# Peptides against a protein of PDB entry 7Q4I, part 196

Target 1, 281 residues: chain A of PDB entry 7Q4I
Amino acid sequence: HENSTIAERLYSEVRVLCWIMTNPSNHQKKARHVKRTWGKRCNKLIFMSSAKDDELDAVALPVGEGRNNLWGKTKEAYKYIYEHHINDADWFLKADDDTYTIVENMRYMLYPYSPETPVYFGCKFKPYVKQGYMSGGAGYVLSREAVRRFVVEALPNPKLCKSDNSGAEDVEIGKCLQNVNVLAGDSRDSNGRGRFFPFVPEHHLIPSHTDKKFWYWQYIFYKTDEGLDCCSDNAISFHYVSPNQMYVLDYLIYHLRPYGIINTPDALPNKLAVGELMPEI

## One batch from the design tools (peptide; made by RFdiffusion4, then SolubleMPNN)

Design b2_p26_5_s2 (from b2_p26_5, 13 letters changed)
Fold by OpenDDE base, seed 5:
Order: sequence, then C-alpha cells, then structure tokens
Structure b2_p26_5_s2 (fold): chain B 281 residues (1-281), chain A 26 residues (1-26)
Amino acid sequence: as target 1 above (281 residues)
Amino acid sequence: EEEEKKRKEEDEKIEKDFEELEKLLE
C-alpha cells in the first residue's frame, strides 16, 4: 500500500548509525522504546551506557553515570564508533533516549553532502562556540570525516579537546569539532525552517508557548518563528519525547494517513563536492 | 517491599502494553 522506493534508496545511499545516550536505569524505561520505534529505521543502532545489555544492544562505556559524565560518554561513544563501526555508516547521529528522530527526513537533508565533508548538523546554538554548536538534546549528526577528525585529531590533543569529562556535552564537542575544522552546518530547509528541535513539537508549534525572554530565543543561531512556520515539513528530531509519545509519533508519522491525500516527494538535490555546503538561505 | 513489588508489576504491565502496541504498529 506504500511506495517506499525513494526511502529505500536513501536508506542504502545515506547510511546512518544512530547511537543513543542512555544509562542502566533507562534501558527498560526509555531506551527500549527508542529501539522499538524510530531506532529501527537507522542502518545501525547502538545504545551507549555504562552497563552492557545484550537485549538492548547496549555498550558498556568506561564512564560513570550522571549528567556530569555526559561529555565523557560522548567521547567514549565516538571512540567506540570509530574503532568498531566507522565503515558501517556514512553519518553518525547522537540522540538521547528521549529524542525522537524521523530518520528518512535526516537522510533527505544529508543526501547532497559527502560523508567525507567535515560537517555536522543539528539545532545550531550561537553561544560559547564561534561557528555555533549543535544542541545535545535535539540530537546531532556527524559525517564520517567529522567522526574521524574528532576521534583522531581532536580527542588526543588537550589543546583542541577537553580531557576532563565535565562540562556541557554539546558545547564541548562543538568546541572540539570547531578546533579540527569540522563545519557546523545549516540544517534548515529551503524555506529557512528548522529540522532539529530541542523540545517536543508542542513547544515549537504553539505560538507564545514560551516567553520571548526564554533562553532558547537567545541561543538559537538562526532566527526561527513559533507556530506552523517554526518547523520544516521534513522535521528530523524532537526532544523530551516520552516513551508513550514515541509510539504516538510513530503512529502519526508512519501509519496515520489522510485518505485521498498523496504526498509526492520533492526531487533530490544535486550532490555536493567534498567540502561543499548548501548555500545559506 | 510491597511498594517495590507493585511498581515492578506496574512496570511489567506497561511493558506488555507497549509490546502489544508495537505489534499493532508494525
């Protein structure tokens, strides 16, 4: 009943490894629901934890638990990926165990880019990092070359990358990536609408949901609006998605259909050369 | 102990409900 030919093509041509930030206390409560929903649409799915879980396919990283160790987990996760999985994908997504991702929309965004381009995408924030950094909660995706540079060039050098496990995970990786000339890409669509969101859809879609003084409006790198114009029709991620809402989103996005409405996908853009980015909008 | 047992039973019910929902959404 569905024509998935283009999605299947992109699944093969734009290979995505998704790694999920989790902990042992969330394996059953959260991470399993990622595995049962959007995580199935990744080419490879790995849960990065402090304890092994063979049912979940969780890796025990040599790190402690708690928010203060998230940067440590991110460093060890990418080391693990580089050592074991660097050839299993073209793109490497970090997400939290409460992030929901529409992987097909991410593949569409990534399609024109070479995985050998040192670039990463997400919800770009402007503070702390000159080129910006990607919000940790919204999830962010590195090219294969970005992972290589991060692990091989940045991590071994304390001048380029923080050796301590403390700090804001997303800021620290953003600093490291900038220091090895990994570009903070623009993930907006052709209409200038965002694709990666650090909150649930309701927080972005409902006008005046937040005060204009809310930190988010000061942190966003690109101007964005609230309401229906907040978000791309090809949105990629939302954060603070409960396990229940993951199943609801799976139903709404992949199963619920308005009868008689046929969505025709836009034509794929031309592929970019290595090192080339899409023009800024 | 009784509260922990109840929580485990509730968690198991929730887990089963999600497994059923997953099958419906496959």
Scores: peptide ipSAE 0.028, ipTM 0.563, DockQ to the pose 0.022; fails the geometry check
Fold by OpenDDE base, seed 2:
Structure b2_p26_5_s2 (fold): chain B 281 residues (1-281), chain A 26 residues (1-26)
Amino acid sequence: as target 1 above (281 residues)
Amino acid sequence: EEEEKKRKEEDEKIEKDFEELEKLLE
């Protein structure tokens, strides 16, 4: 028997709406498996698509399909969230239909922060945006205030936010958020280990899996190590996770237990004031 | 046609395996 008392408390106190970027061709192939695995641990789960699917809880956004419309889909998704769901959660996660998320670990990271703090978290990249931006694939989470600023202040102003639907989705939202003073937070743990990952666990855990010339090493905002020290014990997300791997990860994380090893959770940190961030490491 | 039939049979098998896994994980 597991003691979930702290996780249940955080589920109530750190409410997360997860929106999944998908398309009609992926509703059954990918998105359904998100709903059946990690997505069930969100306080609210919405699939953002171009077609409605009542079984999936997919929303038909007024956007076309294709890679050139991902930024358009993100803008419309956050407009939809702001209009219909802004009070349903404190934090608003974007993930892809091949992103896996340990929502409890995200709640733990977010717990000290006020949802009225204009901040967002993810795998921070350094190019194109002065403060950095969060990798689209790793997923990124906005505070309620960040969503408000994005939708109300940034989107209506072509000088602050790109009006067309072209461009890299994660870069464009990063520019918009910077322009309305939404802070790109540090998602690393107290040991400086990352929590949001733009690849599968294997790519981060196995030393020298990637060439040193791989673009990722130039894009990461914070220095990261390879191997077991790459990743927080409270890692939040991985990308390029197949539907099969989602079920495997669900089993490994939530069901598989080494007998006789008891994990005691660390004490929760003190809550921060509005506008206050944890010190960067 | 045979490759598409095999893919459908594999997809059905995978779907069944997932349904069983879901029941085990509930």
Scores: peptide ipSAE 0.019, ipTM 0.529, DockQ to the pose 0.023
Fold by OpenDDE base, seed 3:
Structure b2_p26_5_s2 (fold): chain B 281 residues (1-281), chain A 26 residues (1-26)
Amino acid sequence: as target 1 above (281 residues)
Amino acid sequence: EEEEKKRKEEDEKIEKDFEELEKLLE
C-alpha cells in the first residue's frame, strides 16, 4: 500500500555501503539485529569484526579486540572496503552495532553530491580538528573519493594519519581526512536541524534530559535546539539504540502510519558539480 | 619535539575525555 518509487530511485542512484563496527561477542547480541532491521536497506552491508561469521556476513579484520583498537579497526575496515568494494557503492557509512540509521533519509541528503567530491557527513564536532570531525557513535558517511584519499593518500603517510591504533577513532579519522582535503560537510536540513545524532531519540527530543553543562553542547559544531526542533523530519541516525529499540524504531518508521495523513516528498534538489557543496545555512 | 609533546598531551586528554564519556554512557 506504499508508494516507494522515489525511494527505489534513490536506492539505485545513491548507492550506500554500510559497514558495522562490531566484535565476536556482539555478533548475536547486537549485529544480527542491525541486519534484521535498518541494515537490510543498505545496498551492501558488511560487519567488521575480528572473527569471520558467514551467517552475519562478518569480516575478520587483522586487529585485536578492545576499546583501544577502534581506530585500528576503522583503518583496516576502510582498507578492506577500498580493496574489495570501492566500486560497489558511491557512499560508505560507518555505524556501530547500536546505531540505528534511516538509510532513505541519508540517500536524500547525499543525492545532490557527487561521490567524486572529497566530502564526508555525520554529527559534526568542533574540538581537536580545525574543520571539525564527525562523531563516531552517530555514524559517518564518506564519499568514494573520500575513501580513496583516506586509504591511498592518508593511511600510508604517518605525517598525515596516525600509524598507531590508539586514540579516539572519530577524531583520528577526522584528522586524517582533513590532512587530505576531505571536507567535513554540513548534514543539517534546510531548517538547520541535525540529521545525525550521537544519542537515542529520547535524549535529543526531551529538553530536560541534559544539563546545560553537558559536554555535548561544547562539542557540537552547529547550534542545535532541544525538543522537537532538535531533529530533522529527515533524521538519519541515532546511537545507543538497543536491539529491542531497533525493532521498535523499524515499526514506528516503516510500518506505523497515521490514517489519512499522506506525506508528499519534496522535490529533489539539483545535483552539484564535483567539489561543490550546498550553501551554508 | 615540542609539537610532538603537545600532540601527545592532546591525545592523552582526548583519551581521558573519551574514557570518562564511556563511563557516563554505561
Scores: peptide ipSAE 0.007, ipTM 0.447, DockQ to the pose 0.033
Fold by OpenDDE base, seed 4:
Structure b2_p26_5_s2 (fold): chain B 281 residues (1-281), chain A 26 residues (1-26)
Amino acid sequence: as target 1 above (281 residues)
Amino acid sequence: EEEEKKRKEEDEKIEKDFEELEKLLE
């Protein structure tokens, strides 16, 4: 049997609101499976859609459907969170309805940081935004202060944040956050291994003879290697996870145990002051 | 507009690559 005492402590001290990007056609096909798996481990779980669904806990945002409206949906989602839920959590995760997240590993990464620090984390990409931006598919997490700055300072100013609903949502929020001095954090572990992944585990773990021309290698902000050295033992997220694979991952991570191997958690790091970041590796 | 078009083309390519990977894992 397991000792969850540290996980329970972090659940109370590092409160996470997870919002899931979805649409009405995916409520039953995808979003329901997030709610039935990893989404249960969030302190609060909200599905952001164009239609209300009381069974799912989906919110109807005032946006149209389609890929050209994802940025509009992201803006309205964070406005909704700021208005109704800004005090319900310390950290605010965006994920897709095909993203899988190990919330305990995210709480461990976030533990030293103040939620009043203007910072956000995810899979950091280097194009389009000088400090980088976080991949939309891998999911990204904003501090409470980052949400405040985004909604109150960035969104009302067309010079700081795009007023149109078109564009890549992850790039556009990255531009807005940079313009209000929200820092693009380093989510890597102490060994320099990534924690947020824009693909399934197999793509990162299996060395593909992918040509160095693969776009991902040009987009990643930090150098990463393929194979077992790609990924932290405390990895947080994967993308393009099918509904069936969400249940497989839940089984492998939370139920399957090698008999006689006992993992002891590392000691928690010291808490940082407001505005302080972990040293870059 | 060119950057947005390039990003959309990249996203579509990613989705196709992972749909193919999912079929290999089934």
Scores: peptide ipSAE 0.016, ipTM 0.495, DockQ to the pose 0.045

Design b2_p26_5_s3 (from b2_p26_5, 14 letters changed)
Fold by OpenDDE base, seed 5:
Structure b2_p26_5_s3 (fold): chain B 281 residues (1-281), chain A 26 residues (1-26)
Amino acid sequence: as target 1 above (281 residues)
Amino acid sequence: SEEKKKREEEDKKIEKDFEELEKLLE
């Protein structure tokens, strides 16, 4: 009925650890629904919290809660990953407990890259960081080498990485990663369409949904369109996805099929050498 | 409070609905 042979191959060859940013108040309300939907398609799934939850597989990080501590939580999350899980995966995804991710599409994007390449991917924003940074809400994925450099080289050095726990989480990690020569990759597909999205599909797919003065259009690193041309057919993530919408998306993406339409996957690209990136579009 | 109890009952119902939905998506 379904042929998943290529997806199974990529599951084995492109191992992804997903860590979910959450808090104790969201364990039942949000995080559990990530675990029950797209999170089950990660090679490893960890919930990063301030309290342990054995049912959820949540880790109690030594940080406070609230938006002002998100950067602190991100630092401790990656320290925890490096210490306990650096060999469990090739790629390390940060997502929020209201991010939805199509992990197979992420594996497809990542396939040509070496995990020893110091690179990370997401929705690239242009402000504050010269090479850009990845939007926190859209989720971002680090190579194993990027995690190593972040934890071992950046975090211990206050000149390279902010020592306090305040600030915009995505900007601060972006600064740290740039300072250790982790490259902000281009996650767009071969048609120049985005794959990581900091909003729900509706906000990207519906033309004129947002004013052109909306901050997002000033923040995006690459030019993007709205409507049906906004998004890759291999889109990876959306943000502000409610628990209900996670199940809807799971149904629509993995279960609902138009009868008589057979999707043939594109051929896998050639693997890149260590340090090599895909050509810019 | 009665309101808290009612909310807890609603939350349990929602939880059950999600569990049922999960099974349908397996």
Scores: peptide ipSAE 0.026, ipTM 0.512, DockQ to the pose 0.022; fails the geometry check
Fold by OpenDDE base, seed 1:
Structure b2_p26_5_s3 (fold): chain B 281 residues (1-281), chain A 26 residues (1-26)
Amino acid sequence: as target 1 above (281 residues)
Amino acid sequence: SEEKKKREEEDKKIEKDFEELEKLLE
């Protein structure tokens, strides 16, 4: 009894390649549950690891393991995507193996934008990068042009992009992207509510869950409140989602329905020209 | 540098809290 006509249209018109940051120890523990839940709604799903796994569709990148190599993995992942998959999608999402993503809501946000616009979206943080950068844990999505500029223009130039594999992955890609004029977009909805979240829904929805001295309040680029007004009705991602919680979220979002409540989707916005952004709120 | 360390420490704490929650849900 579902009408998926608009979602099917967006699946065709807003093609998303999702790449998942993982490691061999997490293939069975975490990554397979991404594949069995939200990852199946991507147009293409690739797991980026240090070891190949044919059951998972994992790619072995030429990088070492550990948190100190996350920036190295991100560079090699986007090089791999550019070489093999740049025409397979319009948008390229990075997520962790404990990130949950509502891909339909991401397609809705991305619909007006040209993939030839040098832009990327996520949970924007303000430190270290003048235009801001996107939180690694919340996941971030690059346009096809952003991937091209990152791989072809930024990565080969040590003055534009850090050559070693050390550093905060999300900060380092943010610096590289700024240096090649890839814009850090505003992912908020028309009400100014966030769509990409670096924590689980509980941490955002429950007021006073975190101390006001918590680093997050100093890092967020756009001021947000806790509680029910924290989050868009079209939220895109949450982080620190357990494997079991991924199945719960899949059930709640895609299967559980209150009888007699029919949601009519908002009209799609007009498409933007190449290089044009939605007005900031 | 200190802000980065503080962020990483908070992230680790959050990760541990949810790992414990997972064990409780098993």
Scores: peptide ipSAE 0.021, ipTM 0.506, DockQ to the pose 0.047
Fold by OpenDDE base, seed 3:
Structure b2_p26_5_s3 (fold): chain B 281 residues (1-281), chain A 26 residues (1-26)
Amino acid sequence: as target 1 above (281 residues)
Amino acid sequence: SEEKKKREEEDKKIEKDFEELEKLLE
C-alpha cells in the first residue's frame, strides 16, 4: 500500500544508532515499548542501563542509579559507543525511555550533513552554554565526528569536560561539545518550525496550555509559535510519552491514513561539504 | 568558587522546573 523507496534509501545512507537511557526498573515498564515501537526503525538500538538485559539488548554501564548519575551514564554510554560501535552508524541519537522519535524525519534532516562534520542537533536551549545546548528530554543526535571529539578530546580533559557525574546531563554535554568546537546545529525546518520537542504533542499543539511565564519560553533558543504552527510537519521527537502513547503515535504516524491524500516527499537537498552547515534563516 | 556555586544554583533551578513539569503531567 505504501511506497517506502526514499525511506529505504535514507535508512541505508543516513545510518542512525539510537541509544536509550534507562534503568533496571524501567526495562519492562518503558524500554521494551521503545523497542516495540520507534526503536525498531533505528539502524542499531542499544539500551544503556546499570544492569544487563539480554532480551532488551541492554548494556550495564559502570554507573550508579539515580538522577544525579545521568551525566555519568551519558559519558559512559558514549565511551561504549565509541569503543564498540563508532563505525556501525553515521549519527548517534540519545533518547530517554519516554522519548518518541520519528527516525525517518531525523534522517531527512541529517541527509545533507557529513557525519565528519562536528555537529549535533536537538531542541536548542540558550542558557548556560554560549552557543546553546540540546534539551536532554527531547533527545539529541551527534555526528560520528562529534562523538569522536567528545570521547577522545573532551572527556579525558577535566578543563574541557566535567569529570564528576553531577550536574544537568544536557548542559554538561553541551559545555563539553562547545569546548571541542562541536557546533550546536539548527534543527528547524525551512519554515522555521521546531523538530525536537521536550514535551508531549498536546503541550506544544494546544495554545495557552502553559503559562507565558513558563520556563520553556525563556529557555528556547529559537522563537517558536504555539498551536499547529509550533511543530514541523517533519517533527522528529516528543518527550514524556507514555508506553501507551507510543503505540498510539505509531498507529497514527505509520498506519492511519486519510483516504485519497497522497503525500509527495520533497526532493532531497544537496549534500554539504565537511564542516558546512545549512544557512540559518 | 563563585562560578561553581552559580552553576549549582542553576542546576537546582533546572531540576525544580522539571519536577514541577512532571507533576503537571501526572
Scores: peptide ipSAE 0.017, ipTM 0.513, DockQ to the pose 0.056
Fold by OpenDDE base, seed 4:
Structure b2_p26_5_s3 (fold): chain B 281 residues (1-281), chain A 26 residues (1-26)
Amino acid sequence: as target 1 above (281 residues)
Amino acid sequence: SEEKKKREEEDKKIEKDFEELEKLLE
């Protein structure tokens, strides 16, 4: 039997609401597999769609389907969360229905931060937004204060936040959050390794898998290497994860153990004050 | 921007490549 005492403590102290971006055509194909795998480790799990699904716990947002409405869905999702669920969690994760998340590793990263600090985390990209923005596919997590500022201060003001539903979802929320002084945090570990990934592990772990001209190398905010040094031992998310791969990852991460290797968790860091961030690496 | 379009095209390609890989692993 594994000792889960610290994980149980963090589950209680670092409450995470996960909302999943999906659509009616993906409820059975993708979203249900999130619910059956990593999504069960969230304190609350909600699927944001255009149609209600009581089996999935999907919410019908007042938006149309299609790629041009992803920004609309994100705005309505956070409005819905703020209205109904702002006190149900401390942190609010957006993920896609093909994102896999190790929620315990996210809680570990978030533990020192106050949910009243206006901050959000993810895979930080450098274009379009001065402080950077978080990749939509890798998933990104907002503090409770970040959600409040987004919904109450940014969304009602067309000068601060785009009123139209068009645009890149991750870029548009990044602009809105910057305009209300929500900080784009550094999600890297103490070794400078990334935790949120916009691709599957193979694309990050295998050296020379991508051409140096690949857009990702121009978009990433922090310099990263390929291979084992690409990724934290406490990695949080991967994107383009198939339904079958979600079950494989669940098995590899939570069930498969090399006999005789005992991992002792590192000591928790000290909690930060409201508005305080970890030092830059 | 041209960079945004390029990103979107590459994301679509990556998604398609994974869908094809899944079919090969079935």
Scores: peptide ipSAE 0.021, ipTM 0.520, DockQ to the pose 0.047; fails the geometry check

Design b2_p26_5_s4 (from b2_p26_5, 12 letters changed)
Fold by OpenDDE base, seed 5:
Structure b2_p26_5_s4 (fold): chain B 281 residues (1-281), chain A 26 residues (1-26)
Amino acid sequence: as target 1 above (281 residues)
Amino acid sequence: DEEEKKRKEEDEKIEKDFEELEELLK
């Protein structure tokens, strides 16, 4: 027996629309497994593709396929969300079809923030964008106001947002969001541990898995450690998660229980005013 | 195309296996 009362409350109070970046070749191979695992815990789940799939709930965006069109897909995805779904949620998560997300942990992080605050969260990287940008692979979440500003203020203005579909998707949205004063939030927990991860748990948890010269250590905005201190106990996302590993993670996180250990959730923080951020750690 | 048929059969098998796994994880 499980007590989900707080999770149910947060499900209602912190509404999350998850949109999944996918393509027709991955509908069956990857995207369906997102739908069958963590995607079920979103308030709304939409797959953004180039082809419609009624079984998957995939939307055919007017974009081509390939890595060079990811920025195009992101722009069209958020346009679609704004047009059809802006009131269906408070927060709007982008994830890949190989991203795994613990949505309850994301709701916990987002709870104090107003969706009218122009903010977005993810794994913050420092290059290219002054305030930083969120790693595309780790997934990133925009407030409703951030989506509004992106679609209404940034996208229509070529001076604020790149009009072509080329470039690194995460960098380009980061530039656009900065240009409309959407804040790149700090997603770390109270201990300074990260919540959004651009790799699988193993790559973060196992010390010396990566060389200190690995690009990630140069890109990460906040200082982070390897090993058990790498990751929040309330971690939100991991990337490069295979379909098999999605089911494994679902089992480990939601089903596997150490008998006799009862986890008591921390008290919810006070809600912030519109425009207010949590203090930096 | 035989390769496409084989890929479809593999994909169907994978899908079935995951459906079974999903049911076990309910």
Scores: peptide ipSAE 0.024, ipTM 0.506, DockQ to the pose 0.022
Fold by OpenDDE base, seed 1:
Structure b2_p26_5_s4 (fold): chain B 281 residues (1-281), chain A 26 residues (1-26)
Amino acid sequence: as target 1 above (281 residues)
Amino acid sequence: DEEEKKRKEEDEKIEKDFEELEELLK
């Protein structure tokens, strides 16, 4: 028997709406497997698509498909969330249909923060945006106030937010959020280990898996290590996770247990005031 | 080696996605 008392408390106190970027061709192939695995642990789960699917709970946004429309889809997704769901959660996660997320670990990271603080978290990249931006593939989470500022203050102003639907989705939202003073938070744990990952666990856990010339090392905002020290024990997300790998991860994380080893969770940190961030590491 | 083949395919996908991202940033 598992003791989930703390996880249940965080489920109620740190409400997360997860929206999944998908398309009609991936509803059955990918998105359905998100719904059957980690997506069931969100307080609210919505699939943002170009076609409605009642079985999936997919919304048809007024956008085209393809990479050139991802920014348009993100804008429409957050407009939809603001109009219909802004009070249904405290935090709003964007993920891809091949992103795997440990929602309990995200709630733990978010617990000290006020949802009225204009902040967002993810895998922070350094190019193009002065404060950095969050990698689209690793997923990123906005506070309720960040969503409000994005939709109400940034989107209506072409000087603050790109009006065209083209562009790099994660960079464009990063620019818009910076322009309305939404802070790019530090998602690292107390040991300085990352929590949001733009690749599968294997690519981060295996030392020297990638060359030093790999673009990722130039893009990452914070210095990171390879191997077991790359990743927080409370890691939140991985990208490029196949449907089969999602079920494997679900089993390994939530079902498989080494007999005789009991993990005691760390104490919850003190809550921060509105506008306060955790100290930088 | 099937594992090596899979790794190469994943690496190629990552690289392609990055190249497409860079094109969107122009």
Scores: peptide ipSAE 0.430, ipTM 0.885, DockQ to the pose 0.611
Fold by OpenDDE base, seed 2:
Structure b2_p26_5_s4 (fold): chain B 281 residues (1-281), chain A 26 residues (1-26)
Amino acid sequence: as target 1 above (281 residues)
Amino acid sequence: DEEEKKRKEEDEKIEKDFEELEELLK
């Protein structure tokens, strides 16, 4: 009995290809649960692996397995997307096989932006990259133009993008994107609350859950508070979500409703011109 | 050489921080 008219409109106007970072050992353990939960709300869902899996729709990329190959896998994944799928979507989300994403909230954030704007969004970190970079675990989304610049301009040039497959995946793509003038966007809502989270909701929502010396507080690009004000009502992603928690989140977000409470969505903002960003908060 | 070494050390530190976090969240 829900009115999904606006969500259906955004599904058609803000097309998202989601690619999931996985490996053969996680196809059954983790990746299939992404496919059965939030991944079904992407316009296109692809699992990027080292082995093909026809049940999962996994692609075998020409990379080895292990943490030292994550950057290599990201480069090959975006090359594959550019070659086969660049016109299948407007926005291209990287997520891990333990990331949970509310795709409708991502479409809402992306709606004003042109996919021809060289921009990407996620949980912005400040170290190592002057403009910042997006946390790998929280997931990050590139515009079509950002993917083009990454694959066509950055990857072929060792001076702009690391040729080796070693390094922190999220830092390395952040360096490459900066070098081709892809902007690290601000994903915060109009109240200055974050939307992409590198941890589970509990970690962000519970005040003083972590020590103030926790590395996260030094890495975040934008100052954030703990508690309910930490997180947008339109939050997009959480990381370290177990397969069981994905089903719980699906139930809580999409099925469980408090009787008699009706949420009225905010009006959509005006669309921005190509190259224009939302004003800083 | 020195800049590449610093970047490698920074990358290793980030990876270690995330590994430690993953262990804490288990």
Scores: peptide ipSAE 0.027, ipTM 0.649, DockQ to the pose 0.037
Fold by OpenDDE base, seed 3:
Structure b2_p26_5_s4 (fold): chain B 281 residues (1-281), chain A 26 residues (1-26)
Amino acid sequence: as target 1 above (281 residues)
Amino acid sequence: DEEEKKRKEEDEKIEKDFEELEELLK
């Protein structure tokens, strides 16, 4: 027996459209497992592909396939969302077909923010973009205003946003968003723990799993620790999650319970004004 | 232009870092 009253409230008040970056070869291999697991907890779920799939709810974007087209696919995905779905949600999550997301934890993080605030959240990286950018693999979420600014103000202007489809997708959107004054938010919890993760839980939870020279430690915007202190109790996303691991995570997070341990949720914070951010820690 | 060259070098570095990561995940 579960009490989902607060989660149901947040589902209605913090509407999230999730778009999944995929390709035709991954519709059955990966994307369908997103739909069968965490994707069902989005208010709207769309798969962005190069081919239509009515069973998956996949959209055929006017882009080619391949790693060099990821930025092109992201631009076309947000154009499609703006044209067809900008009022269907308050927040717009990009994820990969091997990203796992705890949508309830994302709604909790987003609750105080106005969707009219030009902000986006994710795993913040420090290189290449002055304010930082959000890691593509960890997934990132734009406010409705951020999507509007991206599509209407940034994309049409080659001086603000790269016209070519080449480049690192996450860096390029980060540059575009900075150029239209969309703020790179802090997604950390009140203890300074990260919520969006560009790797599987094991890689973050196990100390010394990566060399200290690993690029990740140079890229992270905020200092983070390894082990159990790596990750918020309200973690939002992990990347490189296999289809089998998605079902394992769904079981562990939503079904497996330690008997006699009841979590009392923290009180919801006060809502922020338009343009207001949470204080930096 | 020097800026475009820097962007290309940055993109190549990111791509290499991701390839190394993919190999570690195999």
Scores: peptide ipSAE 0.014, ipTM 0.485, DockQ to the pose 0.038

